# Ledger of designs, part 66: peptides against a protein of PDB entry 5EIB

Target 1, 366 residues: chain A of PDB entry 5EIB
Amino acid sequence: VDLEPGTMDSVRSGPFGQIFRPDNFVFGQSGAGNNWAKGHYTEGAELVDSVLDVVRKESESCDCLQGFQLTHSLGGGTGSGMGTLLISKIREEYPDRIMNTFSVMPSPKVSDTVVEPYNATLSVHQLVENTDETYCIDNEALYDICFRTLKLTTPTYGDLNHLVSATMSGVTTCLRFPGQLNADLRKLAVNMVPFPRLHFFMPGFAPLTSRGSQQYRALTVPELTQQMFDSKNMMAACDPRHGRYLTVAAIFRGRMSMKEVDEQMLNVQNKNSSYFVEWIPNNVKTAVCDIPPRGLKMSATFIGNSTAIQELFKRISEQFTAMFRRKAFLHWYTGEGMDEMEFTEAESNMNDLVSEYQQYQDATAD
Target 2, 366 residues: chain A of PDB entry 5EIB as posed
Amino acid sequence: VDLEPGTMDSVRSGPFGQIFRPDNFVFGQSGAGNNWAKGHYTEGAELVDSVLDVVRKESESCDCLQGFQLTHSLGGGTGSGMGTLLISKIREEYPDRIMNTFSVMPSPKVSDTVVEPYNATLSVHQLVENTDETYSIDNEALYDICFRTLKLTTPTYGDLNHLVSATMSGVTTCLRFPGQLNADLRKLAVNMVPFPRLHFFMPGFAPLTSRGSQQYRALTVPELTQQMFDSKNMMAACDPRHGRYLTVAAIFRGRMSMKEVDEQMLNVQNKNSSYFVEWIPNNVKTAVCDIPPRGLKMSATFIGNSTAIQELFKRISEQFTAMFRRKAFLHWYTGEGMDEMEFTEAESNMNDLVSEYQQYQDATAD

## One batch from the design tools (peptide; made by RFdiffusion4, then SolubleMPNN)

Design b1_p12_4_s3 (from b1_p12_4, 4 letters changed)
Fold by OpenDDE base, seed 5:
Structure b1_p12_4_s3 (fold): chain B 366 residues (1-366), chain A 12 residues (1-12)
Amino acid sequence: as target 1 above (366 residues)
Amino acid sequence: SRLEEARRLFRS
């Protein structure tokens, strides 16, 4: 789905264009112009029914529909505005199904789009209420991984999207292979989401290795385990050492010893015990899939529900507040039928979310 | 579930 036709042409002409049904390409002509309100109330609202028709058709073809997965950017107008509209409409029609998202967070290091803080804040407000599980993929973190870890001098969207793809493949492993931990979206929610509003995940993928170091790096369970818990490997720009893990899932892929995985996972938990809440017993889950990802002998994917995720929301909130106090570009949104109150409500709800994470971070068992 | 028990303890 896109509000611009050129994106669809790029997908169709790509190496995987034929994996999608032609009738499942729904697109507009005008785009959202990086405006959430255009995505949510005008251009996106004109297209949403056509998307819902496709969603219904595909849902009816499922033997056992678990839920929905949306991949979108929160910085643009289409992914943010139309994406959240679509989430709302799907939730209205399928209230008993899981809503899962891969939400790409904007960063000034990656994009010069001035209104991204508005689009992100307005989107987060919708995601808090209308999703069950959200993987926070932060362009800030992706850029930093590309630059610092992968040693890319000038990270491209292609480089960032490679990390996104690896992460998406990793976190969906248990859904795609039988007999795994979190084998369905509902089980994932039960294991990962202790409180309904606290459903924002910090993902990570290992191995991440620079081209110059690939030949020298051993792919071992200890190295994978160490890297996936490293703060520098988080695909959300948060330091887990500044918060506490509510829940964690680790998904190993490839031929490896289950015993070695269990030993390394126990060791990393014990080493980092201060960064876990003590009042959620057995809050770390581990899965091993014998099927490695393409081009790797083994990998590990990390999913963390951490109170440190508040750092991401604080960053967005600070940028939002600095712009909104000046009413900068506000007329672009109000001109599409939005009220200024919607901005204030979105800001308030995001700040409440931050406060909730902090409350649970400071909570003790006593 | 153990998670539900945690929810009961910290639901204000």
Scores: peptide ipSAE 0.020, ipTM 0.561, DockQ to the pose 0.023; fails the geometry check
Fold by OpenDDE base, seed 3:
Structure b1_p12_4_s3 (fold): chain B 366 residues (1-366), chain A 12 residues (1-12)
Amino acid sequence: as target 1 above (366 residues)
Amino acid sequence: SRLEEARRLFRS
């Protein structure tokens, strides 16, 4: 789905374009112009019914519909505005189904779009209320991983998207292979989301290795475990050492010893015990799939529900507040039918979410 | 689940 036709042509001409039904390509002509309000109230609202018709048709063809997975950007107008409109409409029609998102957070290091803090804040407000699971893919963190870890001098969107695709493949491993922990979206939510509003995950993928070091890096369970829990490996721009893990899932792929995995997972928890909440027992879950990802002997994917994720929301909130106080670009949103109050409500809900994470970070067992 | 029990403890 896009508000621009050119994106559909790129997907259709791509290596996987033929796996999608032609009738499932729904697109507009005008785009959102990086405006959340165009995506949510005007251009997106004109297209949403056509998308919902496709969603209904595909849902009816499912033997057992678990839920929905959306991949979108929060900095743009289409992914943010129309994406959150679609989430809301799907939630209304399918209230008993899981809503899962891969939400790409904007960064000034990656994009010069000045209104991204508005689009992100308005989107997070919708995601707090209408999603069950949100993987926070932060362009800030992706850029830093590409530059620092992968040693890419000038990271491209292709390099960032490679990290996103590896992560998406990792976190969906249990859904695609039988007999795994978190084999369905609802089980994942039960294991990862202790409180309904606190459903924002920091993902990570290992191994991440620069091209020059690939030949010399051993792929071992200890090294995967160490990298997966490293703050520099998080795909959300927050330091897990500044917060506490509410829940963690680790997904290992490849031929490895289950005993060694369990030993390393216990060791990393013990070494990092101060970074876990003490009042959630058995809050780390581990899965092992014997099928490695393409081109690797083994991998590990991290899913963390951490109170440190508030650093991401604080960054967006600070940028939002700096623009909103100046009433910068507000006329672009109000001209599409938005009220200034909707900005204040979204800001308030994001600040409440930050306060909730802080409250649970400071909570003790006593 | 133990997580559902933890949710009950903090919602009360």
Scores: peptide ipSAE 0.025, ipTM 0.527, DockQ to the pose 0.023; fails the geometry check
Fold by OpenDDE base, seed 4:
Structure b1_p12_4_s3 (fold): chain B 366 residues (1-366), chain A 12 residues (1-12)
Amino acid sequence: as target 1 above (366 residues)
Amino acid sequence: SRLEEARRLFRS
């Protein structure tokens, strides 16, 4: 789905374009112009019914519908505005199904689009209420990984999207291969989300290695385990050491010893015990899949529900507040039928979410 | 290609 035709043509002409049904390409002509309001109330609202018709058709064709997954950006008008409109409409129609998102957070390091903090804040407000599971894929973190870890002098969207694709492949491993932990979206939610609003995940992928050092690196279970818990490897720009893990899932892929995995996972938990909440027993889950990702002998994917995710929301909130206090660019949103009150409500709800994470971070066992 | 170059980042 897109509000611009050119993106659909690029997907269709791509090496995997034929895996999608032609009738499932739903697109507009005008685009959202990086405006959440155009995506949510005008251009997106004109297209949403045609998307819902496709969603219904595909849902009816499923033998067992678990839920939905959306991949979208929160900085752009289509992914943010229309994406959150779709989530709301799908949740209304399918309230008993899991809503999962891969939400790409904007960063000034990656994009010069000034209104991204507005689009992100308005989107987070919707995601708090209307999703069950949200993978926070932060362009800030992706840029930093590309620059610092991968040693790319000028990271591109292609470099960032490669990290996104690896992460998506990693976190969906248990859904795609039988006999794994969290083999369905609902089981993942039950294991990862102790409180309904606290459903924002910090993903990570290992190994991440620069081209110049790849030839010198042996992939081992200890190295994968160490890297996946490293703050520099998080695909959300948060330091887990500034918060506490509520829940963790680790997905190992490739031929390895389960005993070695269990030993290393126990060691990393013990080493980092101060960064876990003590009042959630057995809050670390591990899965091992014998099938490695393409081009790797082994990998590990991290999913963390951490109170440190508040750093991401604080960053967006600070950027939002800096613009909103000056009413900068608001006329582009109000001209599409939005009220300034919706901005204030979205800011308030995101600040409440930050406060909730902080409360659980500070909570002790009674 | 950019895709091949990206894939090299995740090759062991």
Scores: peptide ipSAE 0.000, ipTM 0.359, DockQ to the pose 0.014
Fold by OpenDDE base, seed 1:
Structure b1_p12_4_s3 (fold): chain B 366 residues (1-366), chain A 12 residues (1-12)
Amino acid sequence: as target 1 above (366 residues)
Amino acid sequence: SRLEEARRLFRS
């Protein structure tokens, strides 16, 4: 789905364009112009019914519909505005199904789009209320991984999207291969989301290795485990050491000893016990899938529900507040029928979310 | 589940 035809043509002409049904390509002509309100109230609202018709058709073809998975950006107009409109409409029609998202967070390091803080804040407001699980894929963290860890001098969208694809493949492993932990979206939510509003995840992937160092690096279970818990490997720009893990899932892929995985996972928890809440027992879950990802002998994917995620929301909130105080570019949104009050409500809800994370960070078992 | 018990402790 897109409000511009050119993106759909790129998908259709791509290596995997043939895996999608032609009738499932729904697109507009005018685009959203990086405006959330165009995506949510005007251009996106004109297209949403056509998308819902496709969603219904595909849902009816499912033997057992678990839920929905949306991949979108929060900095643009289509992914943010129309994406959150779709989430709302799907939630209304399918209230008993899981809503899962891969939400790409904007960063000034990656994009010069000045209104991204508005689009992100307005989107987060919708995601807090209407999703069950949201993977926070932060363009700032992806850029820093590409530059610092992968030693890419000038990271491209292609480099960032490679990390996104590896992460998405990793976190969906348990859904795609039978007999795993979190084998369905509902079980994942039950294991990862202790409180309904606190459903924003920090993903991570290992191994991350520069091209020049690949030949010298052994892929071992200890090394994967260590890298997966390293703050530098988080695909959200947060330091887990500044917060506490509410829940963690680790997904190992490849031929390895389950005993060794369990030992290393126990060791890393014990070593980092101060960074876990003590009042959620058995809050770390581990899965092992014998099938490695393409091109790797083994990998590990991390899913963290951490109170440190508040650093990401604080960054967006600070940028939002700096613009909103000046009423900068508000006429672009109000001109599409949006009320200025919706900005204040979205800011308030995101600040409440930050306060909730802080409350659970400071909570003790006593 | 232990997570459901944790939810009960902090919803009160």
Scores: peptide ipSAE 0.035, ipTM 0.611, DockQ to the pose 0.023

Design b1_p12_4_s4 (from b1_p12_4 with N2R D4E A12S)
Fold by OpenDDE base, seed 2:
Structure b1_p12_4_s4 (fold): chain B 366 residues (1-366), chain A 12 residues (1-12)
Amino acid sequence: as target 1 above (366 residues)
Amino acid sequence: SRLEEMRRLFRS
């Protein structure tokens, strides 16, 4: 789905364009112009019914519909505005199904769109209310991984997308292969989300490999475990050492010793015990799938629900506040039918979310 | 700059 035809043509002409049904390509002509309001109230609203018709058709063809997975950006107009509209409409029609998102967070380092803080804040407000689980992906973190860890002198969009695809493959492993922990989206939510609003995840992947790059480390369970918990491997621009893990899931792939995995997972928890909340028992879950990812012998994927994610929301909030106080570009949104109150409500809800994370970070076991 | 190139790549 896109409000621009060019993106759809690129996907269709791409190496995987043939895996999608032609009728499932739904696109507009005008784009969103990086405006959440165009995505949510005008251009996106004109297109959403045609998308919902496809969603219904595909949902009816499912033997067992667990839920939905949306991949979108929060900085643009289409992914943010139309994406959140679609989430809302799907949630209304399928209230008993899991809503999962892969949400690309805007970063000042990679942002060229001045209104991204508005689009992100308005989107986060919708995600807090209408999603069950959201993987936070930060282009800054991806760039830093490519440059600092993978030693790519000039990270490309292909390099970033490789990391995203590897991570998405990792976190969905248990959904795609039978007999695993977190075998369905609901079970993942139960294990990862102790409080309904605190459903924003910090993903990570090991080993970190780029297309055509040689592995710089040995593929061992200890090395995978160490990399997976390293702050430098987080695909959200947050330091987990500045917060506490509420819950963690680790998904190992490949032929390995379950005993060794359990030992290393215990060791890393004990070594990092200060970075976990003490009042959530058994808050680390481990899965092992014998089927490695393509091109690797072994991998580990990390899913962290950490109070450190508040750093991401604080960053967005600070940028939002700096613009909103000046009423900068508000006329672009109000001209599409938005009320200024929607901005203040979205800001308030995001600040409440930050406060909730801080409260649980500071909570002690009585 | 690399940063400007990345910004250009993420223009939706």
Scores: peptide ipSAE 0.000, ipTM 0.353, DockQ to the pose 0.022
Fold by OpenDDE base, seed 3:
Structure b1_p12_4_s4 (fold): chain B 366 residues (1-366), chain A 12 residues (1-12)
Amino acid sequence: as target 1 above (366 residues)
Amino acid sequence: SRLEEMRRLFRS
């Protein structure tokens, strides 16, 4: 789905373009112009019914519909505005199904547009209320992984998207292979989301190895476990050492000893005990799938629900407040039928979320 | 610069 036609041609011409039904390509002509309000109230609202018709048709063809997975950006207008409109409309029609998102957060260092703080804040307001699980992906974190860890001198969108794809494949492993922990989206939510509003995850993938070092790297359970919990391996621009893990899931893939996995997972928890809340028992879940990803002997995927994610929301809030106090660019949103009150409500809800994360970070067992 | 490269990357 896009408000621009050119994206559909790129998908159709891609190596997997033929796996999608032609009728499931829904697109507009005008785009959102990086404006959340165009995506949510005007251009997106004109297209949403056509998307919902496709969603209904595909949902009716499912033997067992678990829920929905959306991949979108929060900095643009289409992914943010129309994406959150779709989430809202799907939630209204399927209130008993899981809503899962892969949400690309705008980076202040890599800003495409000046209005990204508005688009992100308005989107987060919708995600807090209408999603059950949100994987936070930061383009700055992805770039830093590509540059520092993978030793790519000139990272491309292809390199960033490769990391996202590996992570998406990792977190969905349990959904695609029978007999695993978190075998459905609802079980994942039960294990990962202790409080309904605190459903924003920090993802990570291992192994991440530079091309020059691939031939020399031993893929071992200890190395995967160490890299997976490294702050530099997080795909959200947050340091887990600045917060506490509420819950963690680790998904290992490949032929390995379950005993060794359990030992290494216990060791990493013990070494990092100060970075876990003490009042959630058994808050680390581990799954092992015997089937490795393509081209690797073994891998590990990390899902962290950490109070450190508040750093991401604080950063967006600070940028939002600086613009909103001056009423900068507001006429582009109000001209599409938005009220200034919606900005204030979105800001308030995001600040409440930050306060809630801080409260649980500071909470003790006693 | 890294910043210019990132800006180019995300504008493309």
Scores: peptide ipSAE 0.020, ipTM 0.453, DockQ to the pose 0.020; fails the geometry check
Fold by OpenDDE base, seed 4:
Structure b1_p12_4_s4 (fold): chain B 366 residues (1-366), chain A 12 residues (1-12)
Amino acid sequence: as target 1 above (366 residues)
Amino acid sequence: SRLEEMRRLFRS
């Protein structure tokens, strides 16, 4: 789905374009112009029914519908505005199904789009209420990984998207290969989401490999475990050491010793015990899939529900507040039918979310 | 600068 045709043409002409049904390409002509309101109330609202028709058709053809997975950006107008509109409409129609998202967070270090803080704040407000599981993928973190860790002098969108694809492949491993922990979206939610609003995950991946680095040495289980818990491997721009893990899932892939995995996972928890809440028993889950990812002998994927994610939301909130106090660019949103009150409500809800994370971070066992 | 490199990345 896109509000511009060019993106769909790129997907269709790509090496995997033929795996998608032609009728499932739904696109507009005008785009959202990086405006959440155009995505949510005007251009996106005109297209949403056509998307819902496809969603219904595909849902009816499904033998066992678990839920929905959306991949979108929060900085643009289409992914943010139309994406959150779709989430709302799908949730209304399928209230008993899991809503899962891969949400790409904007960064002013990455994009020159001035209104990204508005689009992100308005989107987060919707995600808090209408998703069950949200993987936070921060473009700032992805760039830092590419530049600092992968030593790419000039990262590209291709490099960032490679990290996103590796992460998506990693976190969906248990869904694609039977007999694993978190084998369905609902089980993942039960294990990862102790409180309904606190469903924002920080993903991480090891080993970190660029498309050009065919020479990456296969890591050992100890090295994978250490890298997976390293703040530099987090694809959300927050430091886990500044918060506490509520829940963690680790997904190992490749031929390895279960005993060695369990020993290393216990070791990393013990070394980092101060960064876990003590009042959630058995809050670290481990899965091992014998099938490695393509091109690697072994990998590990991290999913963390950490109170440190509040750093990401605080960053967006600060940027939002700086612009909103000056009413900068608001006329572009109000002109599309939005009320200024929607901005205040979104800001308030995101600040409440930050406060909730902080409360659970400071909570002690009674 | 890192910012300029990032900006170039997201403009392409």
Scores: peptide ipSAE 0.000, ipTM 0.347, DockQ to the pose 0.020; fails the geometry check
Fold by OpenDDE base, seed 5:
Structure b1_p12_4_s4 (fold): chain B 366 residues (1-366), chain A 12 residues (1-12)
Amino acid sequence: as target 1 above (366 residues)
Amino acid sequence: SRLEEMRRLFRS
């Protein structure tokens, strides 16, 4: 789905374009112009019914519909505005199904789109209320990984999107292969989301290796375990050492010893025990899939529900507040039928979310 | 391909 036709043509002409049904390409003509309000109330609202028709058709073809997965950016107008509109409409029609998102967070290091803080804040407000599980894929973290870890001098969207694809492949492993932990979206929610509003995940992937270091890197269970818990491997720009893990899932892929995985997972938890809440028992889950990702012998994917995710929301909130105090570009949104109250409500809800994470970070066992 | 180049970044 896109509000621009050129994106669909690019996907269709791409190496995997033929895997999608032609009738499942729904697109507009005018785009959202990086405006959440155009995506949510005008251009996106005109297209949403056509998308819902496709969603219904595909849902009816499912033997057992678990839920929905949306991949979108929060900095743009289409992914943010129309994406959150679509989430809302799907939630209304399928209230008993899981809503899962891969939400790409904006960064000034990656994009010069000035209004990204508005689009992100307005989107987060919708995600807090209408999603069950949200993987926070932060363009700031992706850029920093590409630059610092992968030693790419000028990271491109292609470089960032490769990390996104690796992460998405990792976190969906248990859904795609039988007999795994979190084999369905609802089980994942039960294991990862102890409190309904606190459903924003910090994903991570290992191995992350620069071209110059590939020859010196061993792929071992201890190294994967260590790297997976390293803040430098997090796809959200948060330091887990500044918060506490509410829940964790670790997904190992490749031929390895389950015993060795369990030993290393226990060791890393014990070493980092101060960074876990003590009042959620059995809050670390581990899965091992014997099928490695394409081109690797083994990998590990991390899913963390951490109170450190508040750093991401604080960053967005600070940027939002700096713009909103000046009423900068606000007329672009109000001109599409938005009220200024929606901005203040979105800001308030995101600040409340930050406060909730902090409260649970400071909570002790009774 | 760009995809192959990127896969080389992750191949040990």
Scores: peptide ipSAE 0.000, ipTM 0.385, DockQ to the pose 0.014

